# Peptides against a protein of PDB entry 5JNO, part 23

Target 1, 112 residues: chain A of PDB entry 5JNO
Amino acid sequence: MVAKFQPPPEYQLTAAELKQIVDQSLSGGDLACRLLVQLFPELFSDVDFSRGCSACGFAAKRKLESLHLQLIRNYVEVYYPSVKDTAVWQAECLPQLNDFFSRFWAQREMED

## One batch from the design tools (peptide; aimed at target 1 E17 V37 P41)

Design b1_p20_2_s4 (made by RFdiffusion4, then SolubleMPNN; from b1_p20_2, 9 letters changed)
Fold by OpenDDE base, seed 5:
Structure b1_p20_2_s4 (fold): chain B 112 residues (1-112), chain A 20 residues (1-20)
Amino acid sequence: as target 1 above (112 residues)
Amino acid sequence: MRPLSPAGQRALAVLDEMLK
């Protein structure tokens, strides 16, 4: 028996919430990016929430961590079962996530 | 969709441009 995905409470989406995001998505990769924004707003904030923490630097907040990717993948799999194949996940979703996240911060760094 | 901050909205704008 395959264990059901149980995200932490702060990253729990209802079926209705997930469906709403899916309805706005054009592909599994697009869905992944939208989930990134919805689940982890702190990754896009200019505010350093780790201010005063010597262990978690600002640079660390501008990285996609394994937990972020795992949570996103589990939700994407609900509507795009093909991403259960690691090769598909790495070819279709990971590049889009990385490109999206990099583009966002590149644009913000060039902002006047 | 959960309510998004201005930063979140900017992120979606970047995504929209990327998908064009």
Scores: peptide ipSAE 0.736, ipTM 0.960, DockQ to the pose 0.798
OpenDDE base, seeds 1, 2, 3, 4: peptide ipSAE 0.735, 0.736, 0.730, 0.736; ipTM 0.959, 0.959, 0.959, 0.959

Design b1_p20_3 (made by RFdiffusion4)
Pose (drawn by RFdiffusion4):
Structure b1_p20_3 (pose): chain A 97 residues (1-46, 62-112), chain P 20 residues (1-20)
Amino acid sequence: MVAKFQPPPEYQLTAAELKQIVDQSLSGGDLACRLLVQLFPELFSDRKLESLHLQLIRNYVEVYYPSVKDTAVWQAECLPQLNDFFSRFWAQREMED
Amino acid sequence: SRTVDPTLLDKLLSVLDSMH
């Protein structure tokens, strides 16, 4: 309806790059976690799993798991997995010391 | 193309695999 949305260049993936991540993904949730690592490594250094970031991941995930267009599917499968992956990463880091 | 540090990538993928 309104406009063409494109992510910033640093978060743009080629179709080939997206296909490769998908090929290694076990599920939509796993794909979402792998995309979080590939797209936003700055989120893992010294939370900001904020809405624009999550929507970008969702947009990529929907290319191969179109049922994720249903917000209930996103909330049931991908979103808990992303938050638990992120929580677990940071707790593991907290515990190193 | 964006690149993730290999050490960071391996670490994050190990966290992800452990959740399966």

Design b1_p20_3_s1 (made by RFdiffusion4, then SolubleMPNN; from b1_p20_3, 7 letters changed)
Fold by OpenDDE base, seed 5:
Structure b1_p20_3_s1 (fold): chain B 112 residues (1-112), chain A 20 residues (1-20)
Amino acid sequence: as target 1 above (112 residues)
Amino acid sequence: MRVVDPELLERLMAVLDSMH
């Protein structure tokens, strides 16, 4: 039996908020990327990350941490239950997240 | 819902769109 996902208050989305993001999404992988933006916008800025985050703890600069990915996965599972299977998560969502994150910073580097 | 800077959001969505 898997325990119910209970995100920290600062990362809680209402059903309406989550549905809005889902409605804009084309797939589970696309949803994952949109959730990354909504939950962790600070990962896309040059601002130093605070260690004060109770949910993610220490975060490397410009790196997706395991706790970030876990939170995203839990929300994706609400509308795409198949990602409960680790193989599906690793095939459909994780590569999309990494590609999205890498592309963003690659473009930023070209602008410097 | 967390508020994302509109300009940043636009840039991010452009990146996301380029993946499809």
Scores: peptide ipSAE 0.608, ipTM 0.933, DockQ to the pose 0.801
OpenDDE base, seeds 1, 2, 3, 4: peptide ipSAE 0.604, 0.606, 0.603, 0.606; ipTM 0.933, 0.934, 0.932, 0.933

Design b1_p20_3_s2 (made by RFdiffusion4, then SolubleMPNN; from b1_p20_3, 8 letters changed)
Fold by OpenDDE base, seed 5:
Structure b1_p20_3_s2 (fold): chain B 112 residues (1-112), chain A 20 residues (1-20)
Amino acid sequence: as target 1 above (112 residues)
Amino acid sequence: MREVDPELLARLLAILDSMQ
């Protein structure tokens, strides 16, 4: 038995907040993308506030890291318990997240 | 809940909609 993953305080959602996002979602993959936006809006910023850090450079800012994905998955499984199965997560949610994130930055690169 | 800039949110939702 693995201990329940506890999100950092800044990424803690109440039941009401999570339900609001769920009510706007069409699927588990859609929910995952909406959670990405709500939990990590800083990932969509052109401004690198941590430019002075060699370990967290600009390139890292445009990547979905394991902690981001784990936090999102934890919330998605509340309403879509099937994503507890890694195969389901990798088929239904992970591709949607990557596609969504990639499309955003591809669009922004064309506009800049 | 963390606040998201409304313009950014609209942009992101448009992208999300295009994926449906």
Scores: peptide ipSAE 0.616, ipTM 0.937, DockQ to the pose 0.791
OpenDDE base, seeds 1, 2, 3, 4: peptide ipSAE 0.615, 0.613, 0.613, 0.616; ipTM 0.936, 0.936, 0.936, 0.936

Design b1_p20_3_s3 (made by RFdiffusion4, then SolubleMPNN; from b1_p20_3, 10 letters changed)
Fold by OpenDDE base, seed 4:
Structure b1_p20_3_s3 (fold): chain B 112 residues (1-112), chain A 20 residues (1-20)
Amino acid sequence: as target 1 above (112 residues)
Amino acid sequence: MRQVPEELKQELLSILDSMR
């Protein structure tokens, strides 16, 4: 029996909440980035990801880890089922997520 | 819904828009 991936309560989205984000999205990759912001705003600060979330494991600062990506992918799949294919996920969503995340921190580093 | 600080949200959305 395979255990269902269950995110902590603070990372749960209702159908209505997810739809709201989808309505603002232009693609699966765009949706993924919006979900990243909505679900993990702590990744865009100097605050540790694990801080304030007892249900989360330790996460490296300023890094997109497997847990983050899996959670985002789970939601993206609801409206873009093609990302169930790993090749599609790696071609359409991962590059955009990494680019988006890198651009943010690149700008922050220039401001420091 | 998880609340993102508005100023941060706008910054992030600006970056996202620049990628489109």
Scores: peptide ipSAE 0.612, ipTM 0.936, DockQ to the pose 0.814
OpenDDE base, seeds 1, 2, 3, 5: peptide ipSAE 0.609, 0.609, 0.610, 0.612; ipTM 0.935, 0.935, 0.935, 0.936

Design b1_p20_3_s4 (made by RFdiffusion4, then SolubleMPNN; from b1_p20_3, 10 letters changed)
Fold by OpenDDE base, seed 2:
Structure b1_p20_3_s4 (fold): chain B 112 residues (1-112), chain A 20 residues (1-20)
Amino acid sequence: as target 1 above (112 residues)
Amino acid sequence: MRQVPQELLERLLAVLQSMQ
């Protein structure tokens, strides 16, 4: 038995919200990238989020952590069940997520 | 759904499209 992954409340999507993102997506990998943007916009910001909450001491890190990837995969699986296969996830979604994330920051670096 | 700033969203979509 595998325990269901429960996303934190701030990262939960309704069926309607998820469907809207899916309708904009061309593939599982594309969907994964769109979910990354919608769920974790803080990963793409230069703003120090610790300023917003001095009590929590949160500092935004520019890394795709296990929690981010697991949460995205869970949503992708709803419409692309093939990503339940780890080999498919690692071949189709993970490289696109990493490439997307890297390209974004590379582009921002070129603008400065 | 978490709100993404419009300008950031446009930049992200441009990057995403470059991968297609």
Scores: peptide ipSAE 0.516, ipTM 0.914, DockQ to the pose 0.819
OpenDDE base, seeds 1, 3, 4, 5: peptide ipSAE 0.509, 0.506, 0.513, 0.512; ipTM 0.912, 0.911, 0.913, 0.914

Design b1_p20_4 (made by RFdiffusion4)
Pose (drawn by RFdiffusion4):
Structure b1_p20_4 (pose): chain A 97 residues (1-46, 62-112), chain P 20 residues (1-20)
Amino acid sequence: MVAKFQPPPEYQLTAAELKQIVDQSLSGGDLACRLLVQLFPELFSDRKLESLHLQLIRNYVEVYYPSVKDTAVWQAECLPQLNDFFSRFWAQREMED
Amino acid sequence: SPAAPSEALLETAEHILAEM
């Protein structure tokens, strides 16, 4: 309806790059976690799993798991897994010391 | 395209994802 949306260049993946991540993904939720690591490594250094970031991941995930266009599927499968992956990463880091 | 993640981040991601 309104406009062409494109992510910033630093978050743009080629179709080839997206296909490779998908090929290694076990599920939609795993794909979502792998995309979080590839797209946003700055989120893992010294939370900001904020809405624009999550939507970008969802947009990529939907290319191969179109049922994720249903918000209930996104909330049931991908979103809990992203938040638990992120929580676990940070707790693991907190516990190193 | 995005910058490549660090090796340590990738190992940690694989470890976590293998147990999820």

Design b1_p20_4_s1 (made by RFdiffusion4, then SolubleMPNN; from b1_p20_4 with E7A A8E T12R E14D H15Q)
Fold by OpenDDE base, seed 4:
Structure b1_p20_4_s1 (fold): chain B 112 residues (1-112), chain A 20 residues (1-20)
Amino acid sequence: as target 1 above (112 residues)
Amino acid sequence: SPAAPSAELLERADQILAEM
């Protein structure tokens, strides 16, 4: 038996919050991207955290890590249960997330 | 719940998603 993933409180969405995001979404992949922004706005920050504290080694993270993806997937599954199939998740959501994230930073890098 | 993303971030996200 696999334990159910429990998000930390800071990443816990209410049913109403999730519904609002879903209502803005056109697909599972679209929902995944919107969840990425809603759950992890810090991933899109220009702040260089390493400048503030070199001693602690904290730096801005600009990578989608397994925990981020798993958390997003858990929410997507609520409305798109087919993503419980890893093949579906990898075909429908992961490419969208990666593409979205890449495009976001590509645009930001072109701005002054 | 997580802190809400800024309006600017949401706008950028919407623009990118619209083009995908």
Scores: peptide ipSAE 0.733, ipTM 0.961, DockQ to the pose 0.862
OpenDDE base, seeds 1, 2, 3, 5: peptide ipSAE 0.732, 0.732, 0.732, 0.732; ipTM 0.961, 0.961, 0.961, 0.961

Design b1_p20_4_s2 (made by RFdiffusion4, then SolubleMPNN; from b1_p20_4, 8 letters changed)
Fold by OpenDDE base, seed 2:
Structure b1_p20_4_s2 (fold): chain B 112 residues (1-112), chain A 20 residues (1-20)
Amino acid sequence: as target 1 above (112 residues)
Amino acid sequence: GPPAPSPELLERADEILAQM
């Protein structure tokens, strides 16, 4: 018996939401990127929180962390079980996620 | 669940994904 994937409530997608994303996806890597946007839209915010406090030196970091990647992988595995293999995940999804995230902010930087 | 991404974000995401 394998434990059922149960994400925290704040990262729980409905079956309909997940199906919609999957239907739009062309591959596991594509699905991973779409899940990144759906699960963590805050990572794509233009808000610079460092401006709110010049004294504390706080700067919001825009980077993909282990929690983001693990949750995305868990969802991707539902429809692309091959990503259960770490080598497949690292070859087909991780590079796409990093590339997508980098391209997103590169384009935004050019617009500023 | 998480808040829905804005239509603008989704559109930008689609554009980027189409180029990958």
Scores: peptide ipSAE 0.764, ipTM 0.971, DockQ to the pose 0.830
OpenDDE base, seeds 1, 3, 4, 5: peptide ipSAE 0.763, 0.763, 0.763, 0.764; ipTM 0.970, 0.971, 0.970, 0.971

Design b1_p20_4_s3 (made by RFdiffusion4, then SolubleMPNN; from b1_p20_4, 8 letters changed)
Fold by OpenDDE base, seed 2:
Parts: C-alpha cells; structure tokens; sequence
Structure b1_p20_4_s3 (fold): chain B 112 residues (1-112), chain A 20 residues (1-20)
C-alpha cells in the first residue's frame, strides 16, 4: 500500500483551507501557483536575510526548490490526479509556477 | 500550518494569475 501523503505540520493545510484554494483555482497550474503562495509566503518577502552582511556579498536566492515543488505537487494531485504523470506535471504545472514566480518578482523590481 | 499570506500578497497573486 502506498503511503498517504503526509506533509510536515508547518506545511499542512486544513481541509477548509485547501478547499478554498481549490475553489478559487481554474486549473492544476493555477492551483499550483495558489498553493505556492499559501504554503511558502516567505518566498515572496522583500526581506533579504543577507541585508545585514555587507561584507559577504551574499544575496538570498529566491528560487523554487525541489522540496517546494514536490510538496505542491502532492497537494495538486489530490484534486488533479493527472499530474501524477510527470509529463503532465512538467507541461501544466511547472511552467505555470516558474512563470508566476518570475512575473511576481519582475513586477516588484519595476516598482522599486 | 504555514503563516497566512498577507492580503497584499494575495491581491498581487490574483492579479498576476488573472493575466496568465
């Protein structure tokens, strides 16, 4: 028997929260983007954790990591089982996530 | 669960998603 998806507590949405997001979503890709915002709002923060280090030149990388994507996919699969197919996930969700994330920061850069 | 996104973030997200 395949183990049921069990997210870490810090990334566990209630049934009501998930349903609300799903009800707002028009597609699996749309749902994925909304989940990205709901699960990882910190990825959209202006806070640069490296701001305090003028010497190291470190800049916080705003990137979607594999862990983020896997968690999102697990939730999306609940309502869009077709994304269990990797080809569907890569065609319908991944481009949407990347595009959404890029557009978000592009707009922010224009406003600064 | 995760911290709730700000209303501003949600509004921006909706705006972007509506354009995609």
Amino acid sequence: as target 1 above (112 residues)
Amino acid sequence: GPPAPSEELLERADEILSQM
Scores: peptide ipSAE 0.763, ipTM 0.970, DockQ to the pose 0.820
OpenDDE base, seeds 1, 3, 4, 5: peptide ipSAE 0.762, 0.762, 0.762, 0.761; ipTM 0.970, 0.970, 0.970, 0.970

Design b1_p20_4_s4 (made by RFdiffusion4, then SolubleMPNN; from b1_p20_4, 8 letters changed)
Fold by OpenDDE base, seed 2:
Structure b1_p20_4_s4 (fold): chain B 112 residues (1-112), chain A 20 residues (1-20)
Amino acid sequence: as target 1 above (112 residues)
Amino acid sequence: PPAPPSAELLARADAILAEM
């Protein structure tokens, strides 16, 4: 029996909080992107994370890691159960997340 | 809990999502 993935307390959303995000979303992919911003705003920061720790590379903070994606997927599944299918997740959500994240930083690069 | 996203971040996100 595979244990249910339990998010860390700091990433635990209430049903009401999740519903608010869902109500703003137009699709599973859209929801995924909104969850990314809500759960991990630090990924969108220009702060040099290496300032306090050499092991905390700035580049690492600008990458979507498997843990981020797994947390997002768990919440998306609540309202879009079809993403439990890996093929659906990879077609409907992952491309949107990556595209959104890339567009965000591309825009920031042009502004700097 | 971690700090929530800023209003500016949310606005930027909305703008990007609107174009996708």
Scores: peptide ipSAE 0.715, ipTM 0.950, DockQ to the pose 0.680
OpenDDE base, seeds 1, 3, 4, 5: peptide ipSAE 0.714, 0.714, 0.713, 0.714; ipTM 0.950, 0.950, 0.950, 0.951

Design b1_p20_5 (made by RFdiffusion4)
Pose (drawn by RFdiffusion4):
Structure b1_p20_5 (pose): chain A 97 residues (1-46, 62-112), chain P 20 residues (1-20)
Amino acid sequence: MVAKFQPPPEYQLTAAELKQIVDQSLSGGDLACRLLVQLFPELFSDRKLESLHLQLIRNYVEVYYPSVKDTAVWQAECLPQLNDFFSRFWAQREMED
Amino acid sequence: SLNATPSDEVLDFLEEYSAE
């Protein structure tokens, strides 16, 4: 309806790059976590799993799991897995010392 | 590609997490 949305260049993936991540993914949730690592490594260094970031991941995930267009599917599968992955990463880091 | 490269630590963690 309104405009063409494109992510910033640093978060743009090629179709080939997206296909490769998907090929390694076990599920929509795993794809979402792999995309979080690939797209936003700055989120893992010294939370900001904020809405624009999550929507970008969702947009990529929907290319191969179109049922994720249903917000209930996103909330049931991908979103809890992303938050738990992120929480677990940071707790693991906290505990190193 | 213009995407930043993730650290090995984060990648290893992801593989361990996905194995659960």

Design b1_p20_5_s1 (made by RFdiffusion4, then SolubleMPNN; from b1_p20_5, 9 letters changed)
Fold by OpenDDE base, seed 2:
Structure b1_p20_5_s1 (fold): chain B 112 residues (1-112), chain A 20 residues (1-20)
Amino acid sequence: as target 1 above (112 residues)
Amino acid sequence: SLLPQPSEEVLNFLDEYLSR
């Protein structure tokens, strides 16, 4: 029996929250990007801000890791089961996630 | 959910990106 992947408690969305995000989404790739923002807002925080926050001890990370992608895919497949196919995931969602994330930081870096 | 909300800047960027 294959073990079901469970997200850490801090990345658990309620059914209502997920539905709200889905209702705003037009495709699996769209949903994936929205989930990225909602699940991991810390990935979009300014490094200078994070570095300067000694009280919270937060260190900004600007990298999409395997865990991030897996969590997003798990939620996306709830409403877009086709992404269970790795080829579909890699064609419809993964490129948009990477493109969206990289463009965000590229824009921020140009402001320096 | 106890997840923090993304900033307005991020949300605006998201909307712009997805509306392309």
Scores: peptide ipSAE 0.704, ipTM 0.941, DockQ to the pose 0.782
OpenDDE base, seeds 1, 3, 4, 5: peptide ipSAE 0.702, 0.697, 0.703, 0.702; ipTM 0.940, 0.939, 0.941, 0.941

Design b1_p20_5_s2 (made by RFdiffusion4, then SolubleMPNN; from b1_p20_5, 8 letters changed)
Fold by OpenDDE base, seed 2:
Structure b1_p20_5_s2 (fold): chain B 112 residues (1-112), chain A 20 residues (1-20)
Amino acid sequence: as target 1 above (112 residues)
Amino acid sequence: SLLPKPSQEVLDFLDEYLSR
């Protein structure tokens, strides 16, 4: 039996929160991007801000890791079960996630 | 949830991106 992937408590969305995100989404890829922003707002924090925040001890990260993607996929599957197929995930969600994330930081880097 | 909310800048960018 395949073990069920369980997100860490700090990355748990309530049913209401997830539904709100889903209601805003038009597709699995859309939902994936929205989940990226909602689950991992720290990935969009300015490095300079994070470095300067001694009170919170936060260090900004600008990389989508396997765990991030797995957590997002886990939630997307709830409403778009087709992404259980890796080919669908890689065609509909993963490219948009990477594109969205890279474009965000590319825009920020151009402001320097 | 215990998750902090994303900044308005990120949300605006998200909306812009998804509206393309």
Scores: peptide ipSAE 0.737, ipTM 0.960, DockQ to the pose 0.796
OpenDDE base, seeds 1, 3, 4, 5: peptide ipSAE 0.737, 0.730, 0.737, 0.735; ipTM 0.960, 0.958, 0.960, 0.959

Design b1_p20_5_s3 (made by RFdiffusion4, then SolubleMPNN; from b1_p20_5, 7 letters changed)
Fold by OpenDDE base, seed 5:
Structure b1_p20_5_s3 (fold): chain B 112 residues (1-112), chain A 20 residues (1-20)
Amino acid sequence: as target 1 above (112 residues)
Amino acid sequence: SLLPKPSQEVLDFLDEYLAL
């Protein structure tokens, strides 16, 4: 039995905020991408961080880490319970998240 | 929410991506 993942307080969305995002979404994968942007806007920032901050490493700031994905999945499950099935999550949401994030930075790199 | 808002540029890219 897997314990429920509890989002940190700083990543808590109100019911109204979550519903607003859901209302804009057409699918679980759609919702997942919208949540990625809303929960982790810093992952899309060009801001340079201090050299002295090991926790603010450049490479780390442009990665989708397991904790990011877990948080997103928790919210998606509220309205798309089927993603509780790992196979569904990996087929419907995870590929779109990775594709969206990769395309964003690929485009930004090309514009530089 | 304690979360900062994403930039409009990111939101525009999101909408463009999801429209494909």
Scores: peptide ipSAE 0.734, ipTM 0.959, DockQ to the pose 0.784
OpenDDE base, seeds 1, 2, 3, 4: peptide ipSAE 0.732, 0.733, 0.728, 0.732; ipTM 0.959, 0.959, 0.958, 0.959

Design b1_p20_5_s4 (made by RFdiffusion4, then SolubleMPNN; from b1_p20_5, 8 letters changed)
Fold by OpenDDE base, seed 2:
Structure b1_p20_5_s4 (fold): chain B 112 residues (1-112), chain A 20 residues (1-20)
Amino acid sequence: as target 1 above (112 residues)
Amino acid sequence: SLLPQPSEEVLQFLDEYLAR
């Protein structure tokens, strides 16, 4: 029997919260990007801000890791079960996640 | 949820990206 993946407590969304995000989404890829922002706002924090915040001890991270992607996929498949197929995930969600994330930071880097 | 909210700038970027 395959063990069910459980997100860490800090990355748990309530059913209501997930539904709100879903209601704003038009596709699985859309939902994936929205989940990225909602689940991991720290990935979008400015490095200078993070470096300057000694009180919170926050260190900026600008990389989508396997755990991030797995967590997002787990939530997406609740409403878009087709992403259980890896080919669908890699065609509909993963490229948008990477594109969205890279474009965000590319824009921020151009502001320097 | 105990998750912090994303900034308005991030949300704006998200909406603009998804509306393309």
Scores: peptide ipSAE 0.704, ipTM 0.942, DockQ to the pose 0.766
OpenDDE base, seeds 1, 3, 4, 5: peptide ipSAE 0.703, 0.697, 0.703, 0.704; ipTM 0.942, 0.939, 0.941, 0.942

Design b1_p20_6 (made by RFdiffusion4)
Pose (drawn by RFdiffusion4):
Structure b1_p20_6 (pose): chain A 97 residues (1-46, 62-112), chain P 20 residues (1-20)
Amino acid sequence: MVAKFQPPPEYQLTAAELKQIVDQSLSGGDLACRLLVQLFPELFSDRKLESLHLQLIRNYVEVYYPSVKDTAVWQAECLPQLNDFFSRFWAQREMED
Amino acid sequence: SAAPPADLTAKAEAILTEMA
């Protein structure tokens, strides 16, 4: 309806790059976590799993798991897995010391 | 796109394996 949305260049993936991540993904949730690592490594250094970031991941995930267009599917599968992956990463870091 | 740090990728793989 309104406009063409494109992510910033630093978060743009080629179709080839997206296909490769998908090929390694076990599930939609796994894909979502792999995309979080690829797209936003700055989120893992010294939370900001904020809405624009999550929507970008969702947009990529939907290319191969179109049922994720249903918000209930996103909330049931991908979103908990992203948050738990992120929480686990940071707790593991907290515990190193 | 640029690849993420190797140590971050390794931690991510370990976590994803645990979550599987």

Design b1_p20_6_s1 (made by RFdiffusion4, then SolubleMPNN; from b1_p20_6, 8 letters changed)
Fold by OpenDDE base, seed 5:
Structure b1_p20_6_s1 (fold): chain B 112 residues (1-112), chain A 20 residues (1-20)
Amino acid sequence: as target 1 above (112 residues)
Amino acid sequence: MAAPPAELVERADEILAEMA
């Protein structure tokens, strides 16, 4: 038996919350980007964790990790079942997520 | 779930509008 998608409590959206995001979305890719912001606002923080530890050499990389993408995909599937197909996910959502994320930080750096 | 900062949402909306 395949278990229904159940995100960790930290990333659990209510039906109402998800609907609000969906109502603002024009496509699956658009929804994915909005979910990225809603689920993982910390990825857009100006806080540089590497600045706190100059000795450890840890450079915080702004990247979308597999966990982020998987959680987003699971929510997108609720309203866009076609993304269950990996090819569709890779064509319609992943490029948009990466583009959005890149544009966000490019914009931020220009404004600073 | 706690909502993200309003300013972040606004910036996101602007970027997404440009992408559309």
Scores: peptide ipSAE 0.719, ipTM 0.957, DockQ to the pose 0.862
OpenDDE base, seeds 1, 2, 3, 4: peptide ipSAE 0.711, 0.718, 0.709, 0.711; ipTM 0.955, 0.957, 0.955, 0.955

Design b1_p20_6_s2 (made by RFdiffusion4, then SolubleMPNN; from b1_p20_6, 7 letters changed)
Fold by OpenDDE base, seed 5:
Structure b1_p20_6_s2 (fold): chain B 112 residues (1-112), chain A 20 residues (1-20)
Amino acid sequence: as target 1 above (112 residues)
Amino acid sequence: MAAPPADLVARADEILAEMS
């Protein structure tokens, strides 16, 4: 397997790592969510990203940024080339990513 | 790449199962 993209070294998955995630995935959207966890586990920590910045009063919200989505899409395209089509990406992956992310934090809130 | 925490992966599996 050869990727058509070159992510930053800190987000470079080996072929074996990617295959393992793919083997657990049932769809492109499912794969996207699993990649979110694998690539960006820090998005799921209880760490307050605004902690330490008391001067500005800005509270950073947990959100999926463009960089997160682009990196995930690059990997999904390896096994689901159809997501190269923006319409397919927006229909099959983006809603699932947002749903997954929201459900994750909703469940965490219920545990408190 | 470093693997995410096992408990995070397990929680992800549960959520994804509910979404399917």
Scores: peptide ipSAE 0.710, ipTM 0.955, DockQ to the pose 0.835
OpenDDE base, seeds 1, 2, 3, 4: peptide ipSAE 0.708, 0.700, 0.708, 0.704; ipTM 0.955, 0.953, 0.955, 0.955

Design b1_p20_6_s3 (made by RFdiffusion4, then SolubleMPNN; from b1_p20_6, 7 letters changed)
Fold by OpenDDE base, seed 5:
Structure b1_p20_6_s3 (fold): chain B 112 residues (1-112), chain A 20 residues (1-20)
Amino acid sequence: as target 1 above (112 residues)
Amino acid sequence: MAAPPAELVAEADRILAEMA
């Protein structure tokens, strides 16, 4: 397997690692969510993102940024080429990613 | 790439199963 993209070295999955994730995935959207966990585990830590800057009022919040989504999409495209179509990506992956991310934190909050 | 914590993966699996 050869990827058509070149992610930063710190986010380079081996073929074996990617295959393992794919083997566990039931769909492109499912794969996207699993990749989110694998690539960005820091987004799921209980460590409070630095509470708001007192000087600027900026409060960091847990969110999926464009760079996260783009990197995930690149990997999903390897096994689900249809997501190269933006409409497919927006219908099959983005809603699932947002739903998964929201559910994750909602469940954690219930444990408190 | 370093693997995420096993417990995180397990929780993710549970959530994804509920979404299916």
Scores: peptide ipSAE 0.720, ipTM 0.957, DockQ to the pose 0.824
OpenDDE base, seeds 1, 2, 3, 4: peptide ipSAE 0.719, 0.712, 0.720, 0.716; ipTM 0.957, 0.956, 0.957, 0.957

Design b1_p20_6_s4 (made by RFdiffusion4, then SolubleMPNN; from b1_p20_6, 7 letters changed)
Fold by OpenDDE base, seed 5:
Parts: C-alpha cells; sequence; structure tokens
Structure b1_p20_6_s4 (fold): chain B 112 residues (1-112), chain A 20 residues (1-20)
C-alpha cells in the first residue's frame, strides 16, 4: 500500500518517529515546531553558510522557506486533519512556527 | 532519520514551554 503523503527520502519519518514527536506535542502548532527541529536541524546551526562563498555575494538567511512549511504541514496533517484547511494552517501553525523560530534565534543572540 | 542534537531538542523544549 502507498501512503497518501510521500515526502522525499531524506525527510521521511517512520510511524514510530512521528508518534514520538506527536506524544510530546500539545497542539498542531506545537507539533509543527517540533517537526521543524526534527526535519531541518540545519536551520538552527551557527554555521555561516555564506562564509564559504565571499565572491558570489550570497548571504544565507535564516528563514522558513516554502519547502520547509510544506513538508511540516504534510506531517501535521496526519494527526491534525484540520490543517488541510488553509485558514486553519495559517491561524494555528504558521504563526507558531514563525514565533518559535524567532524566539530561538533571539535567545541565541542574547547568550552571545 | 537521524535525530537532531540533544542540546537543540532541549532548547526547543524550553522555548515551546514558554509559548504554551
Amino acid sequence: as target 1 above (112 residues)
Amino acid sequence: MAAPPEDLVARADEILAEMA
């Protein structure tokens, strides 16, 4: 049988792995934030990825891109089907993701 | 999938606790 949601191999969580994250989550928004950490730990690295290419002028920005949000939403949808509604996703998950991400880096900056 | 660093998970837990 084929699952409805099929993420790229590098972002595939087993049922057990997803269940563990869900068990720690209080809401869909909370789950979304935990999935962000699990799926994309590189977004929380202190590594300056732009330092490797000073000539190209590329500046790495710490932001949540469409691909990140799409994959997270697909997993959240498994346990919170209501996020299939875009209005619910935008009200209950997106603000929490942005808030969490901002708070994370704000705390890191304060500790330096 | 490989687990994220434990310190990252711990920090995430703290932040999420404050958001709750």
Scores: peptide ipSAE 0.712, ipTM 0.955, DockQ to the pose 0.860
OpenDDE base, seeds 1, 2, 3, 4: peptide ipSAE 0.711, 0.711, 0.701, 0.711; ipTM 0.955, 0.955, 0.953, 0.955

